# Peptides against a protein of PDB entry 8YR4: the designs that were tried, part 34

Target 1, 309 residues: chain A of PDB entry 8YR4
Amino acid sequence: PRGSPALQLVVLICLGLMGLERALNVLVPIFYRNIVNLLTEKAPWNSLAWTVTSYVFLKFLQGGGTGSTGFVSNLRTFLWIRVQQFTSRRVELLIFSHLHELSLRWHLGRRTGEVLRIADRGTSSVTGLLSYLVFNVIPTLADIIIGIIYFSMFFNAWFGLIVFLCMSLYLTLTIVVTEWRTKFRRAMNTQENATRARAVDSLLNFETVKYYNAESYEVERYREAIIKYQGLEWKSSASLVLLNQTQNLVIGLGLLAGSLLCAYFVTEQKLQVGDYVLFGTYIIQLYMPLNWFGTYYRMIQTNFIDMEN

## One batch from the design tools (peptide; made by RFdiffusion4, then SolubleMPNN)

Design b1_p11_2_s1 (from b1_p11_2, 6 letters changed)
Fold by OpenDDE base, seed 4:
Structure b1_p11_2_s1 (fold): chain B 309 residues (1-309), chain A 11 residues (1-11)
Amino acid sequence: as target 1 above (309 residues)
Amino acid sequence: LPITTEVVLPD
């Protein structure tokens, strides 16, 4: 935010809170590991109680690994409201200024409501894009990298390799299937707009339709447009299920391979029971935001296209 | 697994 040192400080605090969320994503599994190890070793109650209390406090700050409900995430979201409002207002003013610079021919060919709708979509697109990139995409990629480094340093290099291969395959398939799915979504949205336009035009011409007793014909034409829309909606929804199932299979295979390897190293006394629990907990924490990655990628891709138009 | 809810971007 150029021109407000207060908002610049808020951005720096939000970036610091994002760094703290990354640290919590590592620390929470470690403390959970330590609890399991202390329970296995039958450690004295004082050490166990202190570790459990520390874990619960860290878990309160983290918010269960769903990055949306933790104290740190809520504080970040709260502080970001003013930055988002500043960015939104700046984008709205830029779009509005640009609309006033457009040719009279462009304005005469468009309804005022359409121009405003383009401005609102453009503003929401830019602000949404920036928020998804900064708060969802970048943190998720950072957590994956931190996870690979952590498992490579504190576990065997094989764990880092499994996480790397699983996450790389997951991201690649998510991108490829999302790009393929974007075609169906665009076709759906185009048909939705066409169906809506037909309904509006029929209702605006209500007197003419009534004069010709053409109500049944307009209803049948609207029904055909809905059926065509639903056929495209089904393809969009079915492609989403296919994406989710593909993601679930990759997750399942990664969790299986890593869990079997971890169990094997525990049986060889190279790792503790707590390390098995840490691996499973950490992998689940990585996968939770990744489930939304296809949505974020789609939003990013749509928002970039909506900015080019 | 959270179903990737189509967050309907507000139009």
Scores: peptide ipSAE 0.022, ipTM 0.665, DockQ to the pose 0.363
Fold by OpenDDE base, seed 1:
Structure b1_p11_2_s1 (fold): chain B 309 residues (1-309), chain A 11 residues (1-11)
Amino acid sequence: as target 1 above (309 residues)
Amino acid sequence: LPITTEVVLPD
């Protein structure tokens, strides 16, 4: 934010908190591993109690696997409110000034309510896009890279390769299937808007419909529009189930391969029982935000199209 | 498991 040193400091603090979330995503599984190893070795109660208390404190800071309910995430969200308000107001004023620079012919061809709706959509699209990129997409990609590096350095290189192949296949299939689904969603939204417009036009002309006793005809025309909409809605919903099942299968295969390899190395005494628990916990932590990645990609793609219009 | 919830952007 140019012009406010206070808001620049808040942005730097929010970036520092995002770095702390990445550190917590590595530390929480490590402390959980250490608890399992201390329990297996029958370590003294004082060492176990300190490690458990430290783990619970780190888990309170991290929150759940979606990152939405942790203390650090809540503090980041709270501090970001002022930065979001500044950014939204700046984008809104830029759109409003640009609308006043547009030709009189552009304004005469559009209703004032349509112009305001375009301005509000444009502001929401830009601010939403920036928030999803900075707080969801970039952190999720960073956690995957940190995970690959961690497993490659502190485990056998085979674990880093399994995570790399699993996450690369997951991201590629998520993008390809989401682009395929976008065609069905656009067709659904176009038919929804047409069905809604038809219902509004019929209700605005209710006196004419009543004069001609055309009520049954308008109801039948509305039923046909709903049936066309439901056929497109079914294709959208069925394609979503297919995406979710494909994502679940890829993660399930990665978890199976990595868990079997970890169990084998524990049997050979190359890894401890805690390392098996660490691998499973870390893969689940990576998987939770990845379920939203298809939604973020679709929102990014929609917001770019809404900015070009 | 959160289904990829279509965050319907509120219109």
Scores: peptide ipSAE 0.022, ipTM 0.667, DockQ to the pose 0.337
Fold by OpenDDE base, seed 5:
Structure b1_p11_2_s1 (fold): chain B 309 residues (1-309), chain A 11 residues (1-11)
Amino acid sequence: as target 1 above (309 residues)
Amino acid sequence: LPITTEVVLPD
């Protein structure tokens, strides 16, 4: 944000909090490992209680699940509100200025409500794209890289390779299947718009429909349009289940390969029981944000198309 | 099941 040192400081604090989230994503599994090892060793209660308390505190900071609602993420989201408002207002003013620079012929051919809707969509697309890139896509890719480095340095290099292959295959299949799904979504949206247009045209011609007693005919045509829409919606929804199942299969295979390798090294006394728990916990933690990656990719594609129009 | 909830961007 040029011209506001306060907003620049807030951006720097938000970037620092994003770095802290990456550190917490490594530390939380490590502390959980340490608890499992201390329990296995029958360590004294005082050492165990301090480690458990520290873990719970770190877990409170990190959060967990789909869309981490941890303290650090909430604080970042809260601080970012003013930056988002500044960015939105700046984009809106740029779009509005550009609309005023367009020819009178362009304005005469369009309804004022359509022009406003184009401006609002343009503002939402740019601000949404930036938010998804900065807060979801880049952090997820960073966590994968950090995971590969961590497992390559502190475990055997084979663990780093399993994570690399699993995540690379996951991302590639997510992109390819999402691009394939985009065809079904476009067909669904086109049929939704056609069904809505038919309903609007029937309602605008209400007097004519009443004059000809054509209510049953218009209802039947609307039913046929809904059935056609639902056939396309089913293809879109079924393709989403296929994406999720493909993602689950890739993670399941990576988890199987890595868990078997961990179990083998624990039997050889090269790793501890806590290291097996760490691997499983860390892979599941990487998987949680990756479930949304296909949605983010689609939103990025949609927002780019909406910016070109 | 990871429901990829389409985060409808709040308009």
Scores: peptide ipSAE 0.022, ipTM 0.655, DockQ to the pose 0.318
Fold by OpenDDE base, seed 2:
Structure b1_p11_2_s1 (fold): chain B 309 residues (1-309), chain A 11 residues (1-11)
Amino acid sequence: as target 1 above (309 residues)
Amino acid sequence: LPITTEVVLPD
């Protein structure tokens, strides 16, 4: 934001907090590993208590992923409110100024409510895109890369390869299946709008329907439209379940392969019991944000289409 | 685990 040094500082602080979240995503599994190793070794209570307290504090800062916001994420979100408001207002004023530059013929051909709806859609789409890219997509990709590097350096190259293949396959299948699902969702939304329009038209023409005693006919046509909608809704919902099961299967196979390999190296005394727990914990931690990736991809795609219009 | 709740963007 060029107009306020204070808002520029807030952006830098938010970027610093995002970096801290990435560090926490590595540290939390490491501390959890250390607890498991200390428990296995029957370490003195003082060492265990310090490590547990440190872990719980780091876990409070991190949170539980997409289901529970940590302190760092909440602080980032709080500080970002002023930046978002500045950005939104700037986009809104740019759109509004552009609308005033348009010809009188353009304004006379449109309802004022339609013009306002175009302005609101444009502002929402830009602000939404920036938020999802900066706070969800980029951090998730960064966490995957950091995970691959971590497992490749501190475990064995085979673990880095398993995580790479698992996450690459997960992302690829998420995109491909989400694009496939978009067809079913568009068909559902089109039929929903058509069903709603028919109901509105029937109700606006209520007197005419009553005059011809056509109530039973209109109800049956509405029922047929609902049945057609529900057939499309089922396809949309079933395709979502298929996406989720595909995602779960990919993560399950990656977790299985990596857990078996880790267990093997623990039996050979090359890894500790805590390293087995670390691997499982870290993979589950990477999986939590990825559950939303299909939603983010769809929202980004929708918002791009809404910006081109 | 929240199933990908399609946040229905309000149209």
Scores: peptide ipSAE 0.023, ipTM 0.666, DockQ to the pose 0.335

Design b1_p11_2_s2 (from b1_p11_2, 4 letters changed)
Fold by OpenDDE base, seed 3:
Structure b1_p11_2_s2 (fold): chain B 309 residues (1-309), chain A 11 residues (1-11)
Amino acid sequence: as target 1 above (309 residues)
Amino acid sequence: FPVVTEVVLPD
């Protein structure tokens, strides 16, 4: 935001908090590893208690691995409210100014309620898009990159390669299957709107329907529209299950390959038992936000289409 | 594992 130094500072603080979240995503598994190693070594209670307390504190800051519930994320979200409001207001004023520059013919051809709905959708689409990109997509990609670097440097190049291949395959399949699903969702939404429009039209023409005793006919037409909708809804839902199962299989294969390799290196005394736990914990932690990646990709794609209209 | 719930876009 070019016009307010205070909002620029808030943006910088939010970016700093996002960096802290990335650091916590690495540190939490490391501290959990250290607890497992200290338990294995039968370390003195004071060292164990300090490490456990530190882990719980870091976990409180991070939250449940979904970046949405940690103290740092909540603080970021709280501070971002002012930036979002400023951005929303700026987009809304730009849209409103542009609407006033449009020809009288454009306004006479459209109902005021439709114009307002276009403005609200445009504002929401832009602000939503930016929020999903900045807070969900970019951080998730950053966590993957940091994970690959971490495993490559501190474990072995093979672990970094497994994570790279697993995450690359996961993202690629998520995009491809999400694009394939988008056609079913669009068909579903179009049929939902048509079914709703038919119900509204039938109810608005209630007097005419009653005059012709056509109530049974309108109910049957509505039933047929619902059945057609449900057939499209089933395809959308079934395609979602297929996406989720595909994602689960890819992560399962990555977890299997990496866990077997880690177990092998622990048997050769090249890694500790805690390193096995770290790998599993870190992969699960990377997986949690990735479940939403298909949703974010679809929302981004929808919001881009809504901005072009 | 959290199922990819369709985040309903707030309209």
Scores: peptide ipSAE 0.021, ipTM 0.647, DockQ to the pose 0.401
Fold by OpenDDE base, seed 2:
Structure b1_p11_2_s2 (fold): chain B 309 residues (1-309), chain A 11 residues (1-11)
Amino acid sequence: as target 1 above (309 residues)
Amino acid sequence: FPVVTEVVLPD
């Protein structure tokens, strides 16, 4: 934000908090591992109680991962409100000034309500896109990279490879299936709009429909439009289930392969029982934000299309 | 489990 040193400081604090979230995403599984190891060793209560208290405090700061309202995420969101408002207002004023620079012919050919709707869509699309990129997509990708590095350095290289292959396949399939689903969603939305338009036109012409006793005909046409819509809705919903099942299968296979490998190394006394629990916990933690990745990708794609129009 | 709720962006 140019012109406000206070808002620049808030942006830097928010970036620092994002870095802290990344550190917490590594530390929380480590502390959980340590609890399991201390429990296995029947360690003294004082050591266990300190480690548990530290874990719970870190978990309070982290929350449930991306999309959970941890203290650090809430503090970041709270501080970001003023930055978002400044950015939104700046974009809105830029769009508004540009609209005033347009020719009188452009304004005379459009309703004022359409012009305002274009301005509002433009502002919301830009601010939404930036927020999703900075606070959801980039952090999720960073957490995956950090996870791969962590498992490659502190575990055997095979664990880093399993996480890399699992997450790469997950992301690729999420994108490909989401792009495939976009066709069904567009068809559904088009048919929904057409069904709504027919209902509005029938209701606006209510007197004419009554004059011709055409109520049964209009109801039947509306029923046919609903059935056609529901056929497209089913395809959209079924494709969503297919996406979710594909995602679950990829994570399940990665979790299976890595958990079997962990169990094997624990039987060989190369890893501790806590390391098995760490792997499972960390994979589940990486999976939680990835469930939203398809939604973020779709929102980003929609917002880009809305900005080009 | 957050089902990927289609956040219906309000059009």
Scores: peptide ipSAE 0.020, ipTM 0.646, DockQ to the pose 0.332
Fold by OpenDDE base, seed 5:
Structure b1_p11_2_s2 (fold): chain B 309 residues (1-309), chain A 11 residues (1-11)
Amino acid sequence: as target 1 above (309 residues)
Amino acid sequence: FPVVTEVVLPD
């Protein structure tokens, strides 16, 4: 944010906290590995208790991924509120200034409520895009890259290759299937708008409907529109299940290949039992934010379309 | 298997 050194410092702190989240995503599986190894070796209680306490503390800082927020993520979100408010206000003022620069002909052709709705959508689209890119998309891509590097350096290069192929295939299929699903959602939204417009028209013409005793006819037309909407909604929802199942299959195949390879190296005494647990934990941890990637892609695509209109 | 978190779009 230009002009406020305090908000610039808050942005730097938030970026530092994002870096700390990336470090925690590597450290938590490592400490969990160490617990499993110490349990296997029947290590002294003092060493085990210290490692468990350290792990639980790191897990408190990290959180449980999607559905549970960690302390670091909560602190980042809290500090970001003022930055978001500053950005939102700046975008809103830019849109408002631009609306005042538009020709009188543009304003005379539009209702004031439509102009305000366009401004609010524009503000929400820009601020939403920035938030999803900075806090969800970029961190997820960074965690994948860090994962590939970590497995390539500390495991065999084959583990890095499995993670690379699994994540590349996952992302590619997520994009392709999400683009395919966008057609069904557009059709659903068009039918929803048509159904709503029919209900509004029927209610605005209430006196005419009463005069002709046409209530049963209007209800049946509305029922037909709902059935048509639900047929399109089913296609949208079924396509989401197909996306989720495709994603689950790709992760399942990657987990299978990597787990078998890890088990083999444990039998060959090249890896420890804790390394098997680390691999499974780390892959599951990468999978949790990736479930939302299709949503982020969709939101990005919707917000770009809403900015062009 | 992690519970398939339904992608709740924040509206």
Scores: peptide ipSAE 0.022, ipTM 0.672, DockQ to the pose 0.565; fails the geometry check
Fold by OpenDDE base, seed 1:
Structure b1_p11_2_s2 (fold): chain B 309 residues (1-309), chain A 11 residues (1-11)
Amino acid sequence: as target 1 above (309 residues)
Amino acid sequence: FPVVTEVVLPD
């Protein structure tokens, strides 16, 4: 942000916290591996208790699941509120200034409520796009790259190749199927807006409908519009189930191949039991954010279209 | 597995 050194420092701290989250994503599986190895070796209680306490502390900092509610993520979200408000206000003022520079003919053809709705959509689209890119898309891609490097350096190169092929196939199929689904979603949204507009127009003309006893005719026309909407909604929902099942299959195949290879290396005494647990834990951590990648891609695509209109 | 909940951005 140009003009506030305090907000520039907050952005640098937030970037540092994002780097710390990436380090925690590697350290948490390593400490969990070390616990399993210490349990297998029957290590002294003092060493085990220290490693378990350290793991639980790192897990508290990392959090877990979709939208990790860990301490570092919560601190980042808290500090980012001021940066988001500054960015939102700057975009809103730029859109508002641009609307005032537009020709009087553009304003006379539109209702004031439509102009405000375009300004609010434009502001939300730009600020949402930036938030999803910086906090969800870029970190997820970084975690995949760090995972490939980690498995290639500390495991056999075959593990790095399995993760690379699985993640590349997952991302490619997610993009291709999401682009295919976007056609069904656009058709659904267009029919939803048309159905809503018809209902509003019928209710605004209630006196005329009552005068002609046309109530049954308007209800039947609304029913036909709902049936047409539900046919498009079913295609959208069925395509989502197909996307989720395709993603689940790719994850299942990657986990199967990597788990079998890891189990084989443990039986050959080249890896420890803790390394098997590390692989499974690390793969699950990579896959949790990837389940939302199709949603982020769709939001990015929608926000670009809403900025062009 | 979190279902890709279509976060319908509230319009």
Scores: peptide ipSAE 0.020, ipTM 0.643, DockQ to the pose 0.361

Design b1_p11_2_s3 (from b1_p11_2, 4 letters changed)
Fold by OpenDDE base, seed 3:
Structure b1_p11_2_s3 (fold): chain B 309 residues (1-309), chain A 11 residues (1-11)
Amino acid sequence: as target 1 above (309 residues)
Amino acid sequence: FPVTTEVVLPD
């Protein structure tokens, strides 16, 4: 935001907090590893208790992933409210100014409620898109890259390669299957809108329907529209299950390959038992936000289409 | 494993 030094500082603080979240995503598995190693070595209670307390504190700061917001994520979200409001207001004022520059013919051809709905959708689409890109997509990609680097440097190049191949395949399949699913979802939404429009039209014309005793005919037409909708809904839902299963298989294969390799290196005394636990914990931690990636990709794609209209 | 929940975009 060019006009407010205070908001620029808040953006920098939010970026710093995002960097801290990335650091926590590496540190939490490391501390969990250290606990497992200390337990294996039968370390003194004081060292163990300190490491456990530190781990729990770091876990409180990180949170449990996408479902449980950590303290750092909550603080970031809280500080970002002012930036979001400023951005929203700026987009809204730009849209409003542009609407006033449009020809009288454009306004006379459209109902005021439709114009407001277009403005609100445009504002929400832009602000939503930016929020999903900055807070979900970019951080998830950063965590993957950091993970690949970490495993390549501290374990072995083979672990970095497994994570790279697994995550690349996961992202690629998520995009491809999500694009394929978008066809079914668009068809579903179009039929939903048509079914709703038919119900509204039938209810608005209630007097005419009653005059012709056509109630049974309108109910049957509505039933046919619902059945057609449900056939499209089933395709959408079934395609979602297929996406989820495909994602689960890719992560399962990556986890299997990496876990077997880690177990092998532990048997050769090249890695510790804690390193096996770290690998599994870290992969699961990377997987949690990736479950939403298909949703974010679709939201991004929808919001881009809504901005072109 | 958390199932990919489709966040229903508010229309």
Scores: peptide ipSAE 0.025, ipTM 0.690, DockQ to the pose 0.476; fails the geometry check
Fold by OpenDDE base, seed 1:
Structure b1_p11_2_s3 (fold): chain B 309 residues (1-309), chain A 11 residues (1-11)
Amino acid sequence: as target 1 above (309 residues)
Amino acid sequence: FPVTTEVVLPD
């Protein structure tokens, strides 16, 4: 942010916290591996208790699941509130200034409520796009790259190749199927807006409808519009189930191939039992954010279209 | 597995 050194420092701290989250995503599986190895070796209680306490502390900092509510993520979200408010206000003022520079003919053809709705949509689209890119898309891609490097350096190169192929296939199929689904979603939203507009117009003309006893005719026209909407909604929902099942299949195949290879290397005494647990834990951590990647891609695509209109 | 929750951004 130009003009506030305090907000620039907050952005640098937030970037440092994002780097710490990436380090925690590697350290948490390593400490869990070390616990399993210490349990297998029957290590002394003092060493085991220290490693378990350290793991639980790192897990508290990392959090877990969809939208990790870990201490580091919560601290980042808290510090980012001021940066988000500054960015939102700057975009809102730029859109408002641009609307005032537009020709009087553009304003006379539109209702004031429509102009405000365009300004609010434009502000939310730009600020949402930037937030999803910086906090969700870029970190997820970084975690995949770090995972490939980690498995290639500390495991056999075959593990790095399995993760690379699985993640590349997952991302490619997610993009292709999401782009295909966007056609069904646009058709659904257009029919939803048309159905809502018809209902509003019928209710605004209630006196005329009552005068002609046309109530049954308006209800039947509304029913036909709902049936047409539900046919498009079904295509959208069925395509989502297909996306989720395709993603689940790719995850299942990657987990199967990597788990079998890891189990084989443990039986050959080239890896320890803790390394099997590390692989499974690390893969699950990579896949949790990837379930949202189709949603982020769709939001990015929608926000670009809403900025061009 | 968390279903890809389509966060329907409220339009």
Scores: peptide ipSAE 0.022, ipTM 0.665, DockQ to the pose 0.395
Fold by OpenDDE base, seed 2:
Structure b1_p11_2_s3 (fold): chain B 309 residues (1-309), chain A 11 residues (1-11)
Amino acid sequence: as target 1 above (309 residues)
Amino acid sequence: FPVTTEVVLPD
């Protein structure tokens, strides 16, 4: 934000908090591992109690892995409100000034309500896109990279490879299936709008429909439009289930392969029982934000299309 | 498990 040193400081603090979230995503599984190892060794209560208390505190800072529930994420979101408002207002004023520079012919050919709707869509699309990229997509990709590095350095290279293959396949399939689903969603939305338009036109012409005693005909046409919509809705919903099942299968296979390999190395006394628990916990932690990745990708794609129009 | 709630962006 140019012109406000206070808002620049808030941006730097928010970036620092994002870095802290990345550190917490590594530390929480490590502390959980340490608890399991201390429990296995029947360690003294004082050591166990300190480690558990530290874990719970770190888990409070991190939250439930959905990004929105942790203290650090909430603090970041709170501080970011003023930055978002500044950015939104700046974009809105830029769009508004540009609209005033447009020719009188452009304004006379459009309703004022359409012009305002274009301005609001433009502002929301830009601010939404930036927020999803900076706070959801980039951090999720960073956590995956950090996870691959961590498993490659502190575990055997085979674990890093399993995580790499699992996450790469997950992301690729999520994109490909989401792009495939976008066709069904567009068809559904188009048919929904057409069904709504028919209902509005029938209701606006209510007197004419009554005059011709055509109520049964209009109801039947509306029923046919609903059945056609529901056929498209089913395809959209079924394609979502297919996406979710594909994602679950990829994570399940990665978790299976890595868990079997962990169990094998624990039987060979190369890894501890806590390392098995760490792997499972870390994979589940990486999976939680990835469930939203398809939604973020779709929102980003929609916002880009809305900005080009 | 958060089902990917299609956040229906209000069109």
Scores: peptide ipSAE 0.023, ipTM 0.653, DockQ to the pose 0.365
Fold by OpenDDE base, seed 4:
Structure b1_p11_2_s3 (fold): chain B 309 residues (1-309), chain A 11 residues (1-11)
Amino acid sequence: as target 1 above (309 residues)
Amino acid sequence: FPVTTEVVLPD
């Protein structure tokens, strides 16, 4: 944001809060591990109570992952509202200025409502893209890298390898299946728009439809358009279920392999019971954002395509 | 596991 030092400071604070969220994603599992170890060792109540209180405070700051916002995430979102509004307004003014620079022939060939809809879509696409990249995609990738490093340093190279392979496979399958799904979604949206246009045209020509007693014919044509839409909607929805199930299988296999390995190392007294709990909790924390990764990737792709048009 | 709800962003 050139020209507002206050908004630049807010961006820096938001980046600092994002760094704090990454630190919390590591600390919360560690403190939970420590609680389990202290409980196993039958440690004094005072030590346990301080560790539990610290854990609950850190968990309040972190939140429950994707779908439950923590204090830090809420504070970041609150501070970002002003940055988003500044960015939106700047993009809207740039698009509006660009539309006024376009030839009269371009304006005469388009309905004013279509031009406004293109401007609004362009603004939403840019602001959405930036928000999803900065606040969802980059943090998720950072948490994966931090996780691989953490498990490789504090557990064993085998745990880092399992997390790496699981996350790489998950991301690759998510991208490939999401790109495949994008075709079904585009076809669905095109048919939805065509079905809506037919309904609008029939209603605008209401007098003509009444004059010819063509009501039954227009209803049947609309029914056929709905059936075609629902056939495409079903393909879109079924492909989403397939994506989710594929993701769930990769997660399940990674969790199984890592949990079995961790349990084995605990039986060999190389790791503590708390380390088993840490692995499970940390992996779940990585998976919560990753569930939305396909949605973010699709939105990024859509927003890029909408910016090129 | 939260199902990847396609948050239909309002177009």
Scores: peptide ipSAE 0.024, ipTM 0.669, DockQ to the pose 0.384; fails the geometry check

